# Ledger of designs, part 52: peptides against a protein of PDB entry 5ONS

Target 1, 181 residues: chain A of PDB entry 5ONS
Amino acid sequence: MFKKFDEKENVSNCIQLKTSVIKGIKNQLIEQFPGIEPWLNQIMPKKDPVKIVRCHEHIEILTVNGELLFFRQREGPFYPTLRLLHKYPFILPHQQVDKGAIKFVLSGANIMCPGLTSPGAKLYPAAVDTIVAIMAEGKQHALCVGVMKMSAEDIEKVNKGIGIENIHYLNDGLWHMKTYK

## One batch from the design tools (peptide; aimed at target 1 Q42 R83 K87 F90)

Design b2_p28_8_s1 (made by RFdiffusion4, then SolubleMPNN; from b2_p28_8, 9 letters changed)
Fold by OpenDDE base, seed 3:
Structure b2_p28_8_s1 (fold): chain B 181 residues (1-181), chain A 28 residues (1-28)
Amino acid sequence: as target 1 above (181 residues)
Amino acid sequence: SAEEELLKKQEEEVKKALEELPEFLAEI
């Protein structure tokens, strides 16, 4: 989603959200990420304005005090930014790729099934379309936010093709954006 | 306070994440 993203070229505008819209978004976030509920007031304090940064390709980034929290495309599901995920690593279920997959993930490549079934990888139960944090062998923090394109069960059984779609990764255009005020 | 300790731990973890970034980039 952000492989060729640049703040100067791809940001269109920024809007401040109304309270009712914020409430709706918070409810959606809790629905998507139940574990976030106790932390949501810290992430999105009631006193702080919530903004949407509108980008090209129908990308929207949810921000509070300039911090990039979540993003979505075409009014689809929200994804946490890696920066937020590093603060709250439990927001997403995890999958772990092997060491060899790291360079490909960081190039924006989708995660192939063998990278999730090989020695050094760890595949945890997850359904299709689950948003997941991608961890790596020998690393402590998420390097990517992805979406399961196959169930964990099918990844193990089929072990071919795209297991997880790469949505956002370390050092992509969104990562480089850092803040927006 | 317990809350302050949690925030401190979180800040430390974020720092560690940033410190790990070069290690990730070195694998490219």
Scores: peptide ipSAE 0.574, ipTM 0.909, DockQ to the pose 0.161
OpenDDE base, seeds 1, 2, 4, 5: peptide ipSAE 0.552, 0.562, 0.528, 0.561; ipTM 0.906, 0.909, 0.900, 0.909

Design b2_p28_8_s2 (made by RFdiffusion4, then SolubleMPNN; from b2_p28_8, 10 letters changed)
Fold by OpenDDE base, seed 4:
Structure b2_p28_8_s2 (fold): chain B 181 residues (1-181), chain A 28 residues (1-28)
Amino acid sequence: as target 1 above (181 residues)
Amino acid sequence: SEEEKLLEEQEKLVQEALAKLPAFEAEI
C-alpha cells in the first residue's frame, strides 16, 4: 500500500473530525480490536483533536497530536501503523517469518507460505482476511502489517503461494511520514 | 512528566530493537 508513498506527493488534505465521527471510529476500532478498549483513551485522549489525513488511492490515516495511529483504504478495515503497533503489540494477532524472509518483507513483497512454515517461522491459527502483525525470528517488534490471504491451516497444508499480503512494512512511505500536524 | 519519561524510554527500546534488524533498505 505504501511502497511508493510519498507524503509530499500522495497526501491530499487533512480534516479534523467531529466528536460524533470520533465516537463512531472508536467503536469501529473496538469492534476490530477488542483488546484495545482499555487503552483507547490513552491512544486517543478525549481532550485531543482527531484528524484524518486523506491520501491518494482512497487512503485515510487517523492521527492524534500528529501521531499516525491507524489507516484504511476505501473505507475498509482499519490497520494500525507500525509505530502504534510497536507501543501496543497486542492489537493484532502475530505471525512470525524466518530470518531469510526479512529482506523480502522489507522490499514490500508478499509473504510466501514457505516463509511461514520454515524453521524459525511461527504460524498461528488465523482465518483468511485477518489483519496480522508480521514478526521476525529473534526480533521483538513487528516489521510488517499484513492480511492473511490463506488460512493458517491452508498455509501449512498447501505451503505454496501467497500466505500473507504485505500492507505496511518498516521503512515504507508511511513509516517515513513519522508525524503529520 | 512521569508519563512522558515512560514514553521516551519505550521509544528508546523500540529504536534499539529496530536497529537489530538486518540492514536492508526498503524499495520505495
Scores: peptide ipSAE 0.089, ipTM 0.580, DockQ to the pose 0.078
OpenDDE base, seeds 1, 2, 3, 5: peptide ipSAE 0.025, 0.031, 0.069, 0.067; ipTM 0.530, 0.548, 0.621, 0.621; seeds 3, 5 fail the geometry check

Design b2_p28_8_s3 (made by RFdiffusion4, then SolubleMPNN; from b2_p28_8, 12 letters changed)
Fold by OpenDDE base, seed 5:
Order: structure tokens, then sequence, then C-alpha cells
Structure b2_p28_8_s3 (fold): chain B 181 residues (1-181), chain A 28 residues (1-28)
């Protein structure tokens, strides 16, 4: 989603949200990520304005005090930014790729099934369309936010093709944006 | 290949950046 993304070229505008809209978004976030509920007031304090940065290709980024928290496309589900996920790693289920897959993930490539079933990888139960954090062998922080294109069961059984779609990865255009006020 | 070298360079850059991040403390 952000392989060729540049803040100067791909950001259209920024809008401050009304209180009613913020409440709706908070409810949606709790529904998508139940584990975030106890922390939501810390992440999005009531007194702080919430903004949406609108980008090309119908991408929207949710921000508070300049911090990039979540993003979505075409009013679909929210994805956490890697920066938020590094602070709250429990908000997504994890999948782990082997060391050899790291360079491809960092190029924006989708995660192939063998990279999830090989020695050094760890595959956990997850259904199709589940948003997941992609970990790597020997790394503490998530390298990527992805979406399951096969169930974990099918990845193990078929072991061929795209297992997880790469949505947002370390050192992509969104990562480099860092903040927006 | 040139492409492989670029990928290795990106990986190294990310690894160095990650070393500067604070360690996660359990929030449970």
Amino acid sequence: as target 1 above (181 residues)
Amino acid sequence: SKEEEELKKKEKEVEEALKKLPEFEAKY
C-alpha cells in the first residue's frame, strides 16, 4: 500500500474530526482490537483533537497530536501503524517468518507460504482476512502489518502461493512519514 | 545482483533503526 508513498506527493489534506465521529471510530477500534480497550484513553485522550490525513488512492490516516495511529483504505477496516504496534504489540495476532524472508518483506513483497512453514518460522491459527503482525526470527519488533490470504491451516497444507499480503512494512513510505500535524 | 545488494542495504538500515527503539515493557 505504501511502497511508492511519499508525504509530499500523496497527501491531499488533513481534517479535524468532530466528537461524534471520534466516538464512532473508538467503538470500531474496540470491536476490531478488543485488547486495545484499556489503553484507548492513553492512545486517544479525550482532550486531544483527532485528525484524519487524507491521501491518494482513498487512504486515510488517523492521527492524534501528530502521531500516526491507524490507517484504512476506502473506509475499510483500520490497520495499526507499525509505530503504534511497536508500543502495543498485543493488539494484533502474530505470525513469524524465517530470517531469509526479511529482505523480501522489506521490499514490500507478499509473504509466501514456505516462509511461514520453514525452520525459524512460527505459524499460529488465523482465519482468512485476519490482520496480523509479521515478526521475524531473532527480531523483537514487527516488520510488517499484513492480511491473511489463506488460513493458517491451508498455509500448512498447501505450502505454496501467497500466505499473507504485505500491507505496511518497515521503511516504507508510511514509516518514513513519522508524524503529521 | 544489484537488486540483492539494495535489499541487503535496506535490511541493515532497518536493523540499525530498530536498535534505537526502546525495549518493550509488558503492559499486562
Scores: peptide ipSAE 0.037, ipTM 0.513, DockQ to the pose 0.029
OpenDDE base, seeds 1, 2, 3, 4: peptide ipSAE 0.030, 0.031, 0.037, 0.031; ipTM 0.510, 0.610, 0.569, 0.519

Design b2_p28_8_s4 (made by RFdiffusion4, then SolubleMPNN; from b2_p28_8, 10 letters changed)
Fold by OpenDDE base, seed 1:
Structure b2_p28_8_s4 (fold): chain B 181 residues (1-181), chain A 28 residues (1-28)
Amino acid sequence: as target 1 above (181 residues)
Amino acid sequence: SEEEEKLEKEKEEVEKALKELPEFEKLY
């Protein structure tokens, strides 16, 4: 989503959200990420304005005090930013790729099944369309936010093709955006 | 190759960035 994203070129505008809209978004976030509920007041304090940075290609980034928290495209599901995920790693279920897959993930490539089934990888139960944190062998922090294109079971059985779609990865355009006020 | 060099540079940048992040215990 952000492989060729540049803040200067791809940001259209920024709007401050109404309280009713914020409430709706919070409810959606809890629905998508039930484990976030206890932390939501810390992540999105009531006293702080919530903004949406609107970008090209119908990308929207949810921000509080300049921190980029979540993003979505075309009013689809929200994804946490890696920056938020690094603070709250439990927001997403995890998958782990092997060392060999790291370079491809960091290039924005989708995660192929062998990178999830090989020694050094860890594949955890997950259904298709589950948003997941991509961990890497020997790394402490998530390198990528992805979406399961196959179930974990099917990844193991088929062991070929795209297992996880790469949505947002370390050092992509969103990562470099850092903050936006 | 030039692509490999670019990728290696990106890895170095990521590695640098990761060193600046807070430490977390593994959840799994």
Scores: peptide ipSAE 0.055, ipTM 0.550, DockQ to the pose 0.028
OpenDDE base, seeds 2, 3, 4, 5: peptide ipSAE 0.041, 0.041, 0.047, 0.206; ipTM 0.496, 0.548, 0.571, 0.695; seeds 4, 5 fail the geometry check

## One batch from the design tools (peptide; aimed at target 1 R83 H86 K87 Y88)

Design b2_p29_1 (made by RFdiffusion4)
Pose (drawn by RFdiffusion4):
Structure b2_p29_1 (pose): chain A 181 residues (1-181), chain P 29 residues (1-29)
Amino acid sequence: as target 1 above (181 residues)
Amino acid sequence: TFEEVQKEQMEEIEEEWKKNKEYYLKLGD
């Protein structure tokens, strides 16, 4: 979603949200990520203004104190930014690719099933369309936010095709936009 | 179910995260 994204060519503007809207978004975040509920006062303090950074192709980035928290396209599901995920790694279920796939996902490639079924990879049960944190064999921190395109069981069996869609990866355009200011 | 397995995994990660909470809160900066 952000492979060729930068602030100049992609950010149209930034709107500050009213209280009515903030509560609604928080509710959606709760519905989508149940375990995030106890942590929202910390992630989105009552004191801080909440802004949406509007981007081309109807991408929205939720910001608090200039920190990028979540993003979505159209009114689709929210995804955590990798920076927020690094601070709260438990927000998402995990999938671990083998170390050989690291170079391909850091270049923006989708995750193929061999990257999840090979030794060094760990594949956990997941239904299709689950938003997952992509972990790497031998790495402590997540490197990609993905969406299951095949269920985990199908990935084990079919073992060919895109297993996980690469949505956001380390040092993509979104990662380079450290803060909005 | 897949949902139960995902929930358990996330809870385990949260318990580990609480042991080093201040370390993780500094990441992504």

Design b2_p29_1_s1 (made by RFdiffusion4, then SolubleMPNN; from b2_p29_1, 15 letters changed)
Fold by OpenDDE base, seed 3:
Structure b2_p29_1_s1 (fold): chain B 181 residues (1-181), chain A 29 residues (1-29)
Amino acid sequence: as target 1 above (181 residues)
Amino acid sequence: SVEEIQKKEQEEIKKEQEKVLDEYLKLGE
């Protein structure tokens, strides 16, 4: 989503959300990420305005106090930014790729099934379309936010093709975006 | 001030996050 993202060219505007809209978004976030509920007041304090940075390709980034928290495309599901996910790693279920997959993930490539089934990888139960944090063998922090394109079961059985779509990865355009207050 | 402390904390968090990237890019696989 942000592989060729250029903030100078791809950001359209920034808007401040009304209280009612914020409430709706918070409810949606809790629905998508139930484990976030106890932390939501810390992540999105009531006293702080919530803003959306609108980008090209119908991308919206939710921000509070300049921090980029979540993003979505075409009003689809919200994804946490890696910066938020590093602070709250439990927001998403995890999948772990092997060491060999790291360089490809960091180039924006989708995660192929062998990278999830090989030694050093860890594949956890997950349904298709589940948003997941991509961990790496030997690393503590997620390097990517992705979407399961196959179920974990099918990844194990088929072991070919795209297992997880790469949505947001370390060092992409979103990672390097400036803060918006 | 509280605001200055919060700003400093956020800057430190960002620095730590950049270290995560460095860990991947510089220290390798």
Scores: peptide ipSAE 0.431, ipTM 0.823, DockQ to the pose 0.033
OpenDDE base, seeds 1, 2, 4, 5: peptide ipSAE 0.382, 0.392, 0.395, 0.387; ipTM 0.803, 0.801, 0.804, 0.802; seed 5 fails the geometry check

Design b2_p29_1_s2 (made by RFdiffusion4, then SolubleMPNN; from b2_p29_1, 11 letters changed)
Fold by OpenDDE base, seed 2:
Structure b2_p29_1_s2 (fold): chain B 181 residues (1-181), chain A 29 residues (1-29)
Amino acid sequence: as target 1 above (181 residues)
Amino acid sequence: SAEEIQKEQQEKIKEEVLKNLEEYLKLGK
C-alpha cells in the first residue's frame, strides 16, 4: 500500500474529526481489535483532537498529536501502523516468517506460504482476512502488517501461493512519515 | 514516574527497531 508512497506527493489534506465521528471510529477499533479497549484512552485521549490525513488512492491515516496510529483504504478496515503496533504488540495476532523471507517482505512483496512453513517460521492459527503482525526470527518487533489471504491451516496444507498480503512494512513510505501535525 | 517509564520504553523500542532494520538491510545485500 505504501511502497511508492511519499508524504510530499501523496498527502492531499488533513482534517480534524468531529466528536461523533471519533466515537464511531473508536467503536470500530474496539470491534476490530478487542484487546485495545483498555488502552484506547491512552492511545486516543479524549482531550486530544483526532485528525485524518487524506492521501491518494483513497488512503486515510488516523492521527493524534501528530502520531500516526491507524490507516485504512476506501473506508475498509483499519490497520495499525507499525509504530503503534510496536508500542502495543498485542493488538494483532502474530505470524513469524523465516530469515529468507525478510528481504522480500521489506521490498513490499506478499508473503508466500513457504516463508511461513519453513524452519525458522512460526505459523499460528488465523482465519482468512485476519490482520496480522509479521515477526522475524529472534526479534521482538514486527517488521510488517499483513492480511491473511489463506487460513493458517490452508497455508500449511497447500504451502504455495500468497499466504499473507503485505500491507505495511518497515522502511516503506508510511514508516518514513514518522509524524504528521 | 509511569510516564517516564513509558517514554524510556518507547525510546528503547525505537532503538531496537532501528537496529533490526539495519540488520535486515545488511542481510538483503
Scores: peptide ipSAE 0.418, ipTM 0.852, DockQ to the pose 0.041
OpenDDE base, seeds 1, 3, 4, 5: peptide ipSAE 0.156, 0.021, 0.198, 0.248; ipTM 0.742, 0.479, 0.777, 0.777

Design b2_p29_1_s3 (made by RFdiffusion4, then SolubleMPNN; from b2_p29_1, 13 letters changed)
Fold by OpenDDE base, seed 2:
Structure b2_p29_1_s3 (fold): chain B 181 residues (1-181), chain A 29 residues (1-29)
Amino acid sequence: as target 1 above (181 residues)
Amino acid sequence: SAAEIQKKMQEEIREEQLKNLEEYLKLGK
């Protein structure tokens, strides 16, 4: 989603959200990520304005105090940014790729099944379309936010093709955006 | 069920990461 993303070229505008809209978004976030509820007031304090950065290709980024928190495309599900995920690593279910897959993930490549079934990888149960944090062998922080294109069970059985779609990865255009006020 | 297994396993990961966060927050005070 952000492989060729540039803040100067791809950001259209930024709007401050009304209280009612913020409430709706918070409810959606809790629905998507139930474990975030106790932390949501810390992540999105009531006293702080919430903004949406509107980008090309119907991408929207939710921000508080300039921090990029979540993003979505075409009013689909919200994804946490890697920066938020690093602070709150429990927001998403985890998957782990092997060391060999790291360079490909960081190039924006989708994650192939063998990278999830090989020694050094850890494949946890997850249904298709689940948003997941991609961990890597020997690394503490998530390298990527992805979406399961196959269930974990099917990845193990078929072990061929795209297992997880790469949505947002370390050092992509969104990562380099850092802040927006 | 597969769904139950998924929930349990990911909850264990969540609990571990939550502990790490709590420790971090304590140090930040």
Scores: peptide ipSAE 0.166, ipTM 0.744, DockQ to the pose 0.275
OpenDDE base, seeds 1, 3, 4, 5: peptide ipSAE 0.022, 0.021, 0.101, 0.022; ipTM 0.560, 0.563, 0.706, 0.504

Design b2_p29_1_s4 (made by RFdiffusion4, then SolubleMPNN; from b2_p29_1, 12 letters changed)
Fold by OpenDDE base, seed 3:
Structure b2_p29_1_s4 (fold): chain B 181 residues (1-181), chain A 29 residues (1-29)
Amino acid sequence: as target 1 above (181 residues)
Amino acid sequence: SVEEIQEKERKKIEEEFLKNKEYYLKLGK
């Protein structure tokens, strides 16, 4: 989603959200990520305005005090930014790729099944379409936010093709955006 | 179930976070 993203070229505008809209978004976030509920007031303090940075290709980035928190495309599901996920690593279920897959993930490539079933990888139960944090062998923090294109069960059985779609990864355009006020 | 396993794993991650809350909350700044 952000492989060729550049803040100067791909940001259209920024809008401040109304209280009612913010409430709706918070409810959506809790629905998607129930574990975030106790932390949501800390992540999105009521005293702070919430903004949406509108980007090309129907991408919206939710921000508070310039911090990039979540993003979505075409009003689909919200994804946490890697920066938020690093602070709150429990927001997403984890999957771990082997060491050899790291360079490909960091180039924006989708995660192939063998990279999730090989020694050094850890595959946890997850349904198709689940948003997941991509961890890597020997790394402490998530490298990528992805979406399960196959269930964990099918990844193990089939062990061929795209297991997880790469949505947002370290050093992509969103990562380099860092803040937006 | 898948959901139960996911919640167990989530809880483990959250517990690690709580043990090192200050460290995690300073990340990304």
Scores: peptide ipSAE 0.740, ipTM 0.959, DockQ to the pose 0.799
OpenDDE base, seeds 1, 2, 4, 5: peptide ipSAE 0.732, 0.116, 0.049, 0.731; ipTM 0.958, 0.693, 0.637, 0.958

Design b2_p29_2 (made by RFdiffusion4)
Pose (drawn by RFdiffusion4):
Structure b2_p29_2 (pose): chain A 181 residues (1-181), chain P 29 residues (1-29)
Amino acid sequence: as target 1 above (181 residues)
Amino acid sequence: TLEELLEERAEEGEEFAEELKEELEEEEE
């Protein structure tokens, strides 16, 4: 979603949200990520203004104190940014690719099933369309936010095709936009 | 405190991303 994204060519503007809208978004975040509820007062303090950074192709980025928290396209599901996920790794279920796939996902490639079924990889049960944190064999931190395109059981069996869609990866355009200011 | 812990994690995330970027550039060369 952000492979060729930068602030100049992709950010149209930034709108501060009213209280009515903030509560609605928080509710959606709760529905989508149940375990995030106890942490929202920390992530989105009552005191801080909440802004949406509007981007081309109807991408929205939710910001608090200039920190990028979540993003979505159209009115689709919210995804945590990798920076927010690094601070709260438990927000998402995990999938671990083998170390050989690291170079490909850091270049923006989708995750193929061999990257999840090979030794060094760890594949956990997941239904299709689940938003997952991609972990790497031998790495402590997540390197990609993905969406299951095949269920985990199908990935083990079919073992060919895109297993996980690469949505956001380390040092993509979104990662480079450290803060909005 | 919780804030100090979250800041530390933010710094580690930035360092980790820099390291992986350097490794990727080396492999491309």

Design b2_p29_2_s1 (made by RFdiffusion4, then SolubleMPNN; from b2_p29_2, 14 letters changed)
Fold by OpenDDE base, seed 3:
Structure b2_p29_2_s1 (fold): chain B 181 residues (1-181), chain A 29 residues (1-29)
Amino acid sequence: as target 1 above (181 residues)
Amino acid sequence: SLEEELKKKEKEFDEFGEELKKELEKLEK
């Protein structure tokens, strides 16, 4: 999603959200990420304005105090940014790729099934379309936010093709954006 | 080269990871 993303070229505008809209978004976030509920007031304090940065290709980034928190495309599900996920790693279920897959993930490549079933990888139960944090062998922090294109069960059985779609990865355009005030 | 760039990215992550590890340890207390 952000492989060729550049703040100067791809950001269109920024709007401050109304209270009612913020409440709706918070509820949606809790529904998507139940584990975030106890932390949501810390992540999005009531006193702080919430903004949406609108980007090209119908990408929207939710921000508070300049911090990039979540993003979505075409009003689809919200994804946490890696920066947020690193602070709150429990908000997504995890999948672990093997060491050899790291460089490919960091290039924006989708995660192939063998990278999730090989020694060094860890495949956890997850349904198709689940948003997941991509961990790596020997690494403590997420490299990528992805979406299961196959269930964990199917990944193990089929072991061929795209297991997880790479949505946001370390050192992509969103990562380099850092903040937006 | 592409390989060198990827190696740099990996290194950056490792350094960042260590920093974050320390920060997360504070949150766990």
Scores: peptide ipSAE 0.034, ipTM 0.469, DockQ to the pose 0.057
OpenDDE base, seeds 1, 2, 4, 5: peptide ipSAE 0.025, 0.024, 0.023, 0.027; ipTM 0.562, 0.558, 0.446, 0.588; seed 2 fails the geometry check

Design b2_p29_2_s2 (made by RFdiffusion4, then SolubleMPNN; from b2_p29_2, 12 letters changed)
Fold by OpenDDE base, seed 4:
Structure b2_p29_2_s2 (fold): chain B 181 residues (1-181), chain A 29 residues (1-29)
Amino acid sequence: as target 1 above (181 residues)
Amino acid sequence: SLEEELKEKEEEAEKFAKELEEELKKLEE
């Protein structure tokens, strides 16, 4: 989603959200990520304005005090940014790729099934379409936010093709955006 | 404090990203 993303070229505008809209978004976030509810007040303090950075290709980034928190495309599901995820790693269920897959993930490549079933990888139960944090062998921080294109069970059984779609990865355009006020 | 903890996590994450990038560059040489 952000492989060719550049803040200067791909950001269209930024709008401040009304309180009613913020409430709706918070409810949606809790629905998508139930575990975030106890933390939502510190992630999105009531006193702080919430903004949406509108980008090309119908991408919207939710921000508070310039911090990039979540993003979505075409009013689809919200994804946490890696920066938020690093602060709150429990927001997403995890999957772990082997060491050899790291370079490909960080090039924006989708995660292939063998990279999730090989020694050094760890595959945890997850349904198709689940948003997941991609960890890596020997690494402590998430490398990528992805979407399960197959269930964990099917990944193990089929063990070929795209297991997880790469949505947002370290050092992509969104990562380099850092903040936006 | 909470603020300090979060800042620390941010710094660790940034450090991690840089280190990983450097490792990848070395592998490509």
Scores: peptide ipSAE 0.301, ipTM 0.818, DockQ to the pose 0.841
OpenDDE base, seeds 1, 2, 3, 5: peptide ipSAE 0.270, 0.259, 0.227, 0.278; ipTM 0.803, 0.801, 0.788, 0.808

Design b2_p29_2_s3 (made by RFdiffusion4, then SolubleMPNN; from b2_p29_2, 14 letters changed)
Fold by OpenDDE base, seed 4:
Structure b2_p29_2_s3 (fold): chain B 181 residues (1-181), chain A 29 residues (1-29)
Amino acid sequence: as target 1 above (181 residues)
Amino acid sequence: SMEEELKKKEEEFDKFGEELEKELKEEEE
């Protein structure tokens, strides 16, 4: 989603959200990520304005005090930014790729099944379309936010093709954006 | 403070990104 993303070229505008809209978004976030509920007031303090940074290709980034928190495309599900995920790693279920997959993940490539089933990888139960944090063998922090394109069960059984779609990865355009005020 | 802890996490993550980029570059050489 952000492989060729540049803040200067791909950001269209920024709007401040009304209270009612913020409430709706918070409810959606809790629905998508139940574990975030106790932390939501810390992540999105009531006193702080919530903004949407509108980008090309129908990408919207939810921000508070310039911090990039979540993003979505075409009003689909929200994804946490890697930076938010780093602060709150429990927001997403994890999957772990092997060491060999790291360079591909960080190039924006989708994660192939063998990278999730090989020695060094760890595959945890997850349904199709689950948003997941991609960990890597020997690395302490998430490299990528992805979406399960196959269930964990099917990844194990089929063990070929795209297991997880790469949505947002370390050092992509969103990562480099860091803040937007 | 919580703010200080979060700031440390941000710095840690920035460093993590930089280190990984460096590692990958070195592997290509």
Scores: peptide ipSAE 0.565, ipTM 0.900, DockQ to the pose 0.790
OpenDDE base, seeds 1, 2, 3, 5: peptide ipSAE 0.556, 0.534, 0.331, 0.535; ipTM 0.896, 0.889, 0.816, 0.890

Design b2_p29_2_s4 (made by RFdiffusion4, then SolubleMPNN; from b2_p29_2, 16 letters changed)
Fold by OpenDDE base, seed 2:
Structure b2_p29_2_s4 (fold): chain B 181 residues (1-181), chain A 29 residues (1-29)
Amino acid sequence: as target 1 above (181 residues)
Amino acid sequence: SMMEELKKKEKEFDEFGEELEKELKELEE
């Protein structure tokens, strides 16, 4: 989603959200990420304005106090930014890729099934379309946010093709955006 | 100021990113 993203070229505008819209978004976030509910007031304090940064290709980034928290495309599901996920790693279920897959993930490539089934990888139960954090062996912080294109069961059985779509990765255009005010 | 806080945060993000990238690279070796 952010492989060719640049803040100067791809940001259209920024709007401050109304209270009712913020409430709706918070409810959506809790629905998508139930574990975030106790933390949501810390992530999005009631006293702080919430903004949407509108980008090309129908991308919207949710921000509070200049911090990039979540993003979506075409009013689809919200994804946490890696920067938020690093603070709250429990927001997403995890999948772990092998060492060989890391360089490809960091190039924006989709995650192939063998990178999730090989030694050093860890494949956890997850349904198709589940948003997941992509981990590397022995590392505390996710390198990628992805979407399951196959169930974990099918990844193991088929072991061929795209297992997880790469949505947001370390050192992509969103990562380099850092903040927006 | 909020601007100073953002600049500080950006610096922290850069440092963290560099550390994470280094750690990931070391795993590939």
Scores: peptide ipSAE 0.216, ipTM 0.796, DockQ to the pose 0.204
OpenDDE base, seeds 1, 3, 4, 5: peptide ipSAE 0.069, 0.135, 0.294, 0.036; ipTM 0.567, 0.688, 0.828, 0.542; seed 4 fails the geometry check

Design b2_p29_3 (made by RFdiffusion4)
Pose (drawn by RFdiffusion4):
Structure b2_p29_3 (pose): chain A 181 residues (1-181), chain P 29 residues (1-29)
Amino acid sequence: as target 1 above (181 residues)
Amino acid sequence: IEYSHPDESIKEEVEEELEKLREKQEEER
């Protein structure tokens, strides 16, 4: 989603949200990520203004104190940014790719099933369309936010094709936009 | 690469929530 993204060519503007809208978005975040509920007062303090950074192709980035928290396209599901996920790794279920796939996902490639079924990889049960944190064999931190395109059971069996769609990866355009200011 | 980290005031609680998630996923698998 952000492979060729930068602030100049992709950010149209930034709107500050009203209280009515903030509550609605928080509710959606709760529905989508149940375990995030106890942490929202910390992630989105009552005191701080909440802004949406509007981007080309109907991408929205939710910001608080200039920190990028979540993003979505159209009115689709929210995804945590990798920076938010690094602060709260439990927000998403995990999938671990083998170390050989790291170089490909950092270049924006989708995750193929061999990257999840090979030694050094760990594949956990997940239904299709689940938003997952991609972990690397031998790495402590997540490197990609992905969406299951095949269920985990199908990935084990079919073992060919895109297993996980690469949505956001370390040092993509979104990662480079450390803050909005 | 610069990695973001939780504040020290909540770090332990974040780590506990992560361990719970990992245990749940191992059990389901």

